Peptides against a protein of PDB entry 4Z63. Designs and how they scored, part 81

Target 1, 334 residues: chain A of PDB entry 4Z63
Amino acid sequence: LCLGMNDLTGNIPEDLFHLKRLNLLGIQENRLSGSLSREIRNLSSLVRLDVSWNLFSGEIPDVFDELPQLKFFLGQTNGFIGGIPKSLANSPSLNLLNLRNNSLSGRLMLNCTAMIALNSLDLGTNRFNGRLPENLPDCKRLKNVNLARNTFHGQVPESFKNFESLSYFSLSNSSLANISSALGILQHCKNLTTLVLTLNFHGEALPDDSSLHFEKLKVLVVANCRLTGSMPRWLSSSNELQLLDLSWNRLTGAIPSWIGDFKALFYLDLSNNSFTGEIPKSLTKLESLTSRNISVNEPSPDFPFFMKRNESARALQYNQIFGFPPTIELGHNN

## One batch from the design tools (peptide; made by RFdiffusion4, then SolubleMPNN)

Design b2_p14_2_s2 (from b2_p14_2, 6 letters changed)
Fold by OpenDDE base, seed 3:
Structure b2_p14_2_s2 (fold): chain B 334 residues (1-334), chain A 14 residues (1-14)
Amino acid sequence: as target 1 above (334 residues)
Amino acid sequence: SSSWISTSEVPERP
């Protein structure tokens, strides 16, 4: 049943919960309000539940033990409060959980040993506090993780050295500290292709450690951190780099010539730094900007990107990395 | 450009 993108108001009719054979319920992009009914437990055949972009409030009901076939739960952009229900945090069937842009709070806890099918987790823009959950690497299929805009004080856990499944990771604006430790840990994530760390590590030095290596890194975004230092030499070994945003930092020195050696680099933002010297001639030879054949068919993160122009402006949403226009931004350097 | 990339929305308050 798909009722998305309407002007539906009020609550879900109780009779809807009698549909025991229902595999898909999509009621997204409406004006549905109140609590999400516990009676969703009666939808025992449910595979996909999309209640996103509504006015739901209250706690998410703890009924997911009665939904043994549920693979997809989308509840982004609601007013949900409380924590992740125990039954949801222990769901063996769940592949994707998206609860981005809610008011969920408390310590983030998932039973990763039980959540054997979880591959995508989006909990961005919530009110989770405490530390990053050390047991996330125990979610052996977890590839996509957005935890942006929560209050995860401290450092990236050492356990993330073992996060082999991790491919797409965002921690933007999560009050993280110690960029050197974070990069030192995350370099061990052999499948990591996308790393977004914007609005963290305020005023720290970007490490220039030649021992750091991100072999499969395609997207690196570390913007608006007030980072000091220079263009890091270790990044030159990330031969698959497609998108680099280091804008709005305090980086100094020259832009190195190796920045033009990235065959797939189509988006470069180094604006609002303190870079000096000449623009490398190698930037004029970027193959991705000269060739029309960018392979658009690469896997992308499940979480959206946002381009923020100022603190008050509505951010432009980009659902895919290749949605960004080919860009070289070097403005506002001294 | 005074833009930067993030993965965090400004909460659209209803």
Scores: peptide ipSAE 0.393, ipTM 0.854, DockQ to the pose 0.504
Fold by OpenDDE base, seed 1:
Structure b2_p14_2_s2 (fold): chain B 334 residues (1-334), chain A 14 residues (1-14)
Amino acid sequence: as target 1 above (334 residues)
Amino acid sequence: SSSWISTSEVPERP
């Protein structure tokens, strides 16, 4: 049943929960309000639940033990409060959980040992507090993780050295500290292609440790951290780099010539730093900017990107990395 | 540029 993108109001009719053979319920992009009924437990054949972009409130019902076939739960952009229900945090069937842009709170706890099928987790823009869950690497299929805009004080857990499944990771604006430790840990994530760390590590030094290596890194965003230091030499070994945003930091020194050696680099923002010297001539030879053959069909994160502006409350949303225009921004440097 | 990339929908204060 797909009823998305309407002006439906009120609660879900209780009689809808009598549809025991229903595999897909999509009621997204409406004005549905109230609590999500516990009677959703009656939808025992449910594979996909999409209640996103509504006015739902209250706690998410703890009924997911009665939904043994549920693979997709989309609840982003609602008013949900409380924590992740225990049955949801233990779901062996769940592949994707998206509860982005809610009011969920407390400590984030998932039973990753039970969540054997979880591959995508979006809990960005909530009110989770405490530390990052140390057991996330136990979610052996977890590839996409957005935890942005929560209050995860402290450091990236040491256990994330073993996060082999991790490919796309966003921790933007999560009150993280110790960028040296974070990068030192995350370099062990051999499948990591996208790393977003914007609005963390305030005033720290960007490490220039030649021992750091991110072999498969395609997207690195570490903007608006007030980071000190220079362009890190270790980044030159990330030969697959496509997008680099280090804007709004306090980085100094020259822009190194190796920045133009990235064959796939189509988006570079180094603006609002303290870089000095000449613009590297190698930037004029970036193959990605001279050839139209950007492979638009590459796997991307499940979470959207936003181009934020200091003066604007409205951000531009980009659902794909290649939605960004080819860009070289070097403005507002010395 | 007066912009930066994030993954947060809500305007982030610098």
Scores: peptide ipSAE 0.402, ipTM 0.830, DockQ to the pose 0.381
Fold by OpenDDE base, seed 5:
Structure b2_p14_2_s2 (fold): chain B 334 residues (1-334), chain A 14 residues (1-14)
Amino acid sequence: as target 1 above (334 residues)
Amino acid sequence: SSSWISTSEVPERP
C-alpha cells in the first residue's frame, strides 16, 4: 500500500493494521501525526515500512520482534523521541534503518551481532549523546553510516580499524575531537570511499603524515573545522579522488601540483583558507573537467549531502555525488 | 565561494 506524497492528516486508521499479508506500507510525505501505533506488530508480513516526512511523535514502538521479514524502515523527518527500541536494535532481518532528522536521544546502542543484514544506517540529525558505539564494526554488512549532527563527544573508537564493510561514512557536526586519531583509525577501512567530517575537530592541525593512506577514497569533505596545516601529502596517493572539500579552514602554504593529477577529480573546494603561491597549471589539465564522459553510474552514499552557501540560507540538497556541478573553488585565500 | 558541504540537515520541521 503506497499512499505517499499526499496531504493526508491525522493518525493511521486502526483497520490498516488488520492487513496481515501487507508487504509494503508507504505513507511518507504526508501530515500524519500522533504516535506510531504498536499495532504495526500485526503486519507480520511487512518487508518495507516508510513513514518518513510526517508529523509522528512519541517513542518508536518496541514491536520489531513481531516483524521478522522487515528489511526497510524509513522514519526520517518526524518528531520521534526516546531511543532505538530493543527489538529494532536486535533485528536480524533489517537491511536499512533511516531515522534521520528526529529527536531520538540517549546513548546509541545497536546489537550488531544480531543485526546480521544491516547494510545502511542513517541516524543523522538526532539528539544521541555519549560516545560512538564501539561495536559498529560487528555489523559485518554495514556499508553506509550517517551519524552526523549528534553529540558524540570524544574520538573515533579504535575498533573502527576493523570496520571492513564501511564504504560511506559521515560524522559531520558531531562534536568529535582528535582528527589525527580519526584519520589514523579510518585509513584501515579498506572499502572507505566517502568520508565526511565537516564541523568537527575545531582548530586542530590537519595531519601531514605520509604514512596515512586511503586507497579507495573518492570523496573527502573536511570543511569548516578551522584546521591548521597545509595540503596533506598523504592525500596524493588517493588516485580515485573525485570530490575534495577542505573549505573554511586555516590551511596555509601552496596548493601542490599533484592536485591536478587526479583524473577523476571534478569538484575541488579549497576556498576560505590561507593558501599562497600560484594556481597549479596541472588544474587546467583535469581530465574530468575537459571530458563529458564522467561515468554517472558509480555508487553513491544513501545519505544526502547539503551545500550551505550562507549561515542563514537553506542548504541545497544533493542526493548523489554527481549532482554537484564540476567545480574549482579557490577563492578567499590570503 | 561562501559554501561548504555537510551531511546534516537543519531540522526543517515539516
Scores: peptide ipSAE 0.392, ipTM 0.859, DockQ to the pose 0.558
Fold by OpenDDE base, seed 4:
Structure b2_p14_2_s2 (fold): chain B 334 residues (1-334), chain A 14 residues (1-14)
Amino acid sequence: as target 1 above (334 residues)
Amino acid sequence: SSSWISTSEVPERP
């Protein structure tokens, strides 16, 4: 049953939950309000539940133990409060959980040893607090993780050295500290292709440790951190780099010539830094900007990206990396 | 440029 993208109001009729053969319930992009009914438990055949972009409130019901076929739960952009229900945090069937842009709070706890199928987790823009959950690497299939804009504090857990499944990771605006430790840990994530760390590490030095290596890194965004230092030499070994945003930092020195050696680099923002010297001539030879064949079909994170241009303007949303226009931004440097 | 990339919906101040 798909009722998304309407102007439906009120709550879901309770009788709808008697549809025991229902595999897909999509009621996204409406004005549905009230609590999400516990009677969802009656939808024992449910594979996909999409309640996103509504006005739901209250706690998410703890009924997911009665939904053994549930693979997809999308509840982003609602008013949900409380924590992740225990049955949801223990779901062995769940592949994707998206609860971004809610009011969920408390400690983030997932039973990763039970969540054997979880591959995508989006809990960005919530009110989770405390530290990052150390056991996330125990979610052996967890590829996509967005935990941005939560009240997490401290450092990236040491356990994330073992986060082999991790491919797309965003921690934007999560009050993280110690960028050197974070990068030192995350370099061990052999499948990491996208790393977004914007609005963290306030005023720290960007490490220039030549021992750091991100072999498969395609997207690195570490913007608006007021980071000091220079363009990190270790980044030159990330031969698959497609997008680099280090804007709105306090980086100094020259833009190195190796920045033009990235064959796939189509988006570069180094603006609003303190870089000096000449623009590397190698930037004029970026193959990705001279050849029109950007592979539009490459895997991308499940979480959206946002670009802010003006203080008063709504951020532009990009759902795919290749949605970004080919860009070289070097403005507002010395 | 006055822009930066994030994964948060509400644009933060620089």
Scores: peptide ipSAE 0.387, ipTM 0.817, DockQ to the pose 0.376

Design b2_p14_2_s3 (from b2_p14_2, 8 letters changed)
Fold by OpenDDE base, seed 2:
Structure b2_p14_2_s3 (fold): chain B 334 residues (1-334), chain A 14 residues (1-14)
Amino acid sequence: as target 1 above (334 residues)
Amino acid sequence: SSSWVTSDLLPERP
């Protein structure tokens, strides 16, 4: 049953929960309000539940133990409060959980040992507090993780050295500290291709440790951190780099010539720093900007990117890396 | 640029 993208109001009719053979319930992009009924438990054949973009409020009901076939739960952009229900945090069937842009709070707790099928987690823009959950690497299929815009004070856990499934990771604007430790840990994530750390590590030094290595790194975003230091030499070994944003920091020194050696680099923003010297001639030879053959079919994060303007509450949304225009931005340096 | 890349949004009003 798909009723998305209408002007439906009020609550879900109770009789809808008698549809025991229902595999897909999509009621997204409406004006449905009130609490999400616990009677969802009666939908025992449910594979996909999409209640996103509504006016739902209250706690998410703890009934997911009665939904053994549920693979997809989308509840983004609602007014949900409380925590993740225990039955949801223990779901062995769940592949994707999206609860972005709610009012969920407390400590983030997932039973990753039970969540054997979880591959995508989006909990961005909530009110979670405390530390990052140390047991996330126990989610052995977890590839896509957005935890942006929560209050995860402290450091990246040491356990994340073992996060082999991790490919796409965003921790933007989550009050994280110790960038040197974070990079030293995350370099062990052999499948990590996308790392977004914008609005963390305020005023720290960007490490220039030649022992750091990110073999498969395609997207690195560490913008608006007020970071000090220079262009990090360890980044020169990330031969697959496609997008680099280090804008709105306090980085100094020259832009190194090796920045033009990245064959796939099509988006570079080093603006609003304190870089000096000449523009490297190698930037004029970037193959990605001269040849139109960027493979548009590469895997992308499930979470969207946003181009946020400093003077505007307006952000441009990009659902794919290749949605970014080919860019070299070096403006507002000293 | 007057912009930067992020994955965090302001709360979207439904």
Scores: peptide ipSAE 0.384, ipTM 0.860, DockQ to the pose 0.569
Fold by OpenDDE base, seed 5:
Structure b2_p14_2_s3 (fold): chain B 334 residues (1-334), chain A 14 residues (1-14)
Amino acid sequence: as target 1 above (334 residues)
Amino acid sequence: SSSWVTSDLLPERP
């Protein structure tokens, strides 16, 4: 049953929960309000639940043990409060959990040893606090992780060295500290292609340790951190780099010539730093900017990117990395 | 530019 993108108001009719053979319930993009009914437990055949973009409030009901077929739960952009229900945090069937842009709070707890099917987790823009869950690497299929805009004070856990499934990771604006430790840990994530760390590590030094290596890194975003240092030499070994944003930092020195050796680099923002010297002539040879054949079919993160302007509350949303226009931004340097 | 990339949204009020 798909009733998304309407002007539906009020609660879900109770009689809808008598549909025991229902595999898909989509009621997204409405004005549905109140609590999400516990009677969802009666939908024992449910594979997909989409309640996103509504006015739901209260706690998410702890009934996911009665939903053994549930693979997709989409609840982003609601007013949900409380934590992740125990039955949801233990779901062996769940592939995708999206609860971005809610008011969920407390310590984030997931039983990753039980969540054997979880491949995508979006909990961005919530009120989770404490430390990052040390057991996330035990989610052996977890590829996409957005935990942006939570209050995860402290450092990236050492256990994330073992996060082999991790491909797309965002921790933007999560009150993280120690960028040297974070990069030193995350370099061990052999499948990591996208790393977004914007609005963390305030005033720290960007490490220039040549021992750092990100083999498959395609997207690195570490904007608006007030980072000191220079262009990191370790980044020159990330030959697959497509998007680099280091804007709104305090980086100094020259822009190195190796920045033009990235064959796939189509988006470069080094603006609002303190870079000096000449613009590397190698930037004029970027194949990605001269050839129209950008491979549009590369896998992207499940979480959206936003280009946020300093002067406006309006962000441009990009659902795919290749949605970004080919860009070289070197403005507002010294 | 006057912009930076992020993955966090301001809470869009539903």
Scores: peptide ipSAE 0.385, ipTM 0.864, DockQ to the pose 0.550
Fold by OpenDDE base, seed 4:
Structure b2_p14_2_s3 (fold): chain B 334 residues (1-334), chain A 14 residues (1-14)
Amino acid sequence: as target 1 above (334 residues)
Amino acid sequence: SSSWVTSDLLPERP
């Protein structure tokens, strides 16, 4: 049953929960309000539940133990409060959980040992606090993780060295500290292609450790951190780099010539730093800017990117990496 | 640039 993209108001009629053969319930993009009914438990055949972009409030009901076939739960952009229900945090069937842009709070806890099918997690823009959950690497299929804009504190857990499934990771604006530790840990994520760390590590030094290596890194975003240091030499070994944003830091020294050796680099923002010297001539020879073959089938994060402006609450949304225009921004340096 | 890339949004009030 698909009723999305209407002006439906009120709550879900209770009689809808008598549909025991229902595999898909989509009621997204409406004005549905009140609590999400516990009677969802009666939808024992449910594979996909989409309640996103509504006015739902209260706690998410703890009924997911009665939904053994549920693979997809989309609840982004609602007014949900409380934590992730225990049954949801233990769901062995769940592949994708999206609860971005809610008011969920407390410590983030998932039973990753039970969540054997979880491959995508979006909990960005919530009120989760405390430390990052150390057991996320136990979610052995977890590929896509957005935890941006939560009140996490401290460092990236050491356990994330074992996060072999991790491909797309965002921790933007989550009050993280110790960028040297974070990069030293995350370099062990052999499948990591996208790393977004914007608005963390305030005033720290960007490490220039030649032992750091990100083999498959395509997207690195570490903007607006007030980072000190220079362009990191370890980044030169990330031969697949497509997008680099280090803007709005306090980086110094020259822009190195190796920045133009990235065959796939089509978006570079080094603006609003303290770089000096000449613009490398190698930047004028970037193959991606002269002969861009857009692979339409290239995997992207499930979470969107945003181009945020200082004076505007409005951000431009990009649902895929190739949505970014080919860009070289070097403005507002010394 | 007056912008930077991120994956965080301001809370979109419904």
Scores: peptide ipSAE 0.385, ipTM 0.862, DockQ to the pose 0.533
Fold by OpenDDE base, seed 3:
Structure b2_p14_2_s3 (fold): chain B 334 residues (1-334), chain A 14 residues (1-14)
Amino acid sequence: as target 1 above (334 residues)
Amino acid sequence: SSSWVTSDLLPERP
């Protein structure tokens, strides 16, 4: 049943919960309000639940133990409060959980040993606090993780050295500290292709440690951190780099010539730094900017990117990495 | 430009 993108108001009719054979319920992009009914438990055949972009409030009902086939739960852009209900945090069937842009709070806790099918987690823009959950690497299929815009004070857990499934990771604007530790840990994530760390590590030094290595890194975004230092030498070994944003930092020194050796680099933003010297001639030879054959068919993160111009402006949303225009931004370096 | 990339959104008020 798909009722998305309407002007539906009020609550879900109770009779809808009698549909025991219903595999898909999509009621997204409406003005549905009140609490999400506990009677969802009666939809025992449910595989996909999409309640996103509504006016739902209250706690998410603890009924997911009665939904043994549920693979997809989409609840982004609502007014949900409280925590992740215990049955949801223990769901063995769930592949994708998206609760981005809610008012969920408390410590983030997932039973990763039970959540054996979880591959995508979006909890961005919530009110989670405390530390990053150390047991996330126990979610052995978890590839996509957005935890941006929460209040995860402290450092990336040491346990994330063992996060072998992790491919796409965003921690933007999450009050993280110690970029040296974070990068030192995350370099062990052998499948990590996308790393977004914008609005963290305020005023720290970007480590220039030649021992750091991100073999499969395609997207690195560490913007607006006020980072000091220079272009990190370790990044030169990330031969698959496609997108680099280090804008709005306090980086100094020359832009190194090796920045033009990245065959797949199509988006480079080094703007609003303190870089000096000449623009490397190698940048004029970037194959990705000269050849039309950007391989458009690469897997992207499930979470969107946003290009922000200021804190008050609506950000431009990019659902795919290749949605970014080919860009070289070197402006506002003094 | 005065832009940067992120994955965080401002809470969209309903």
Scores: peptide ipSAE 0.384, ipTM 0.860, DockQ to the pose 0.522

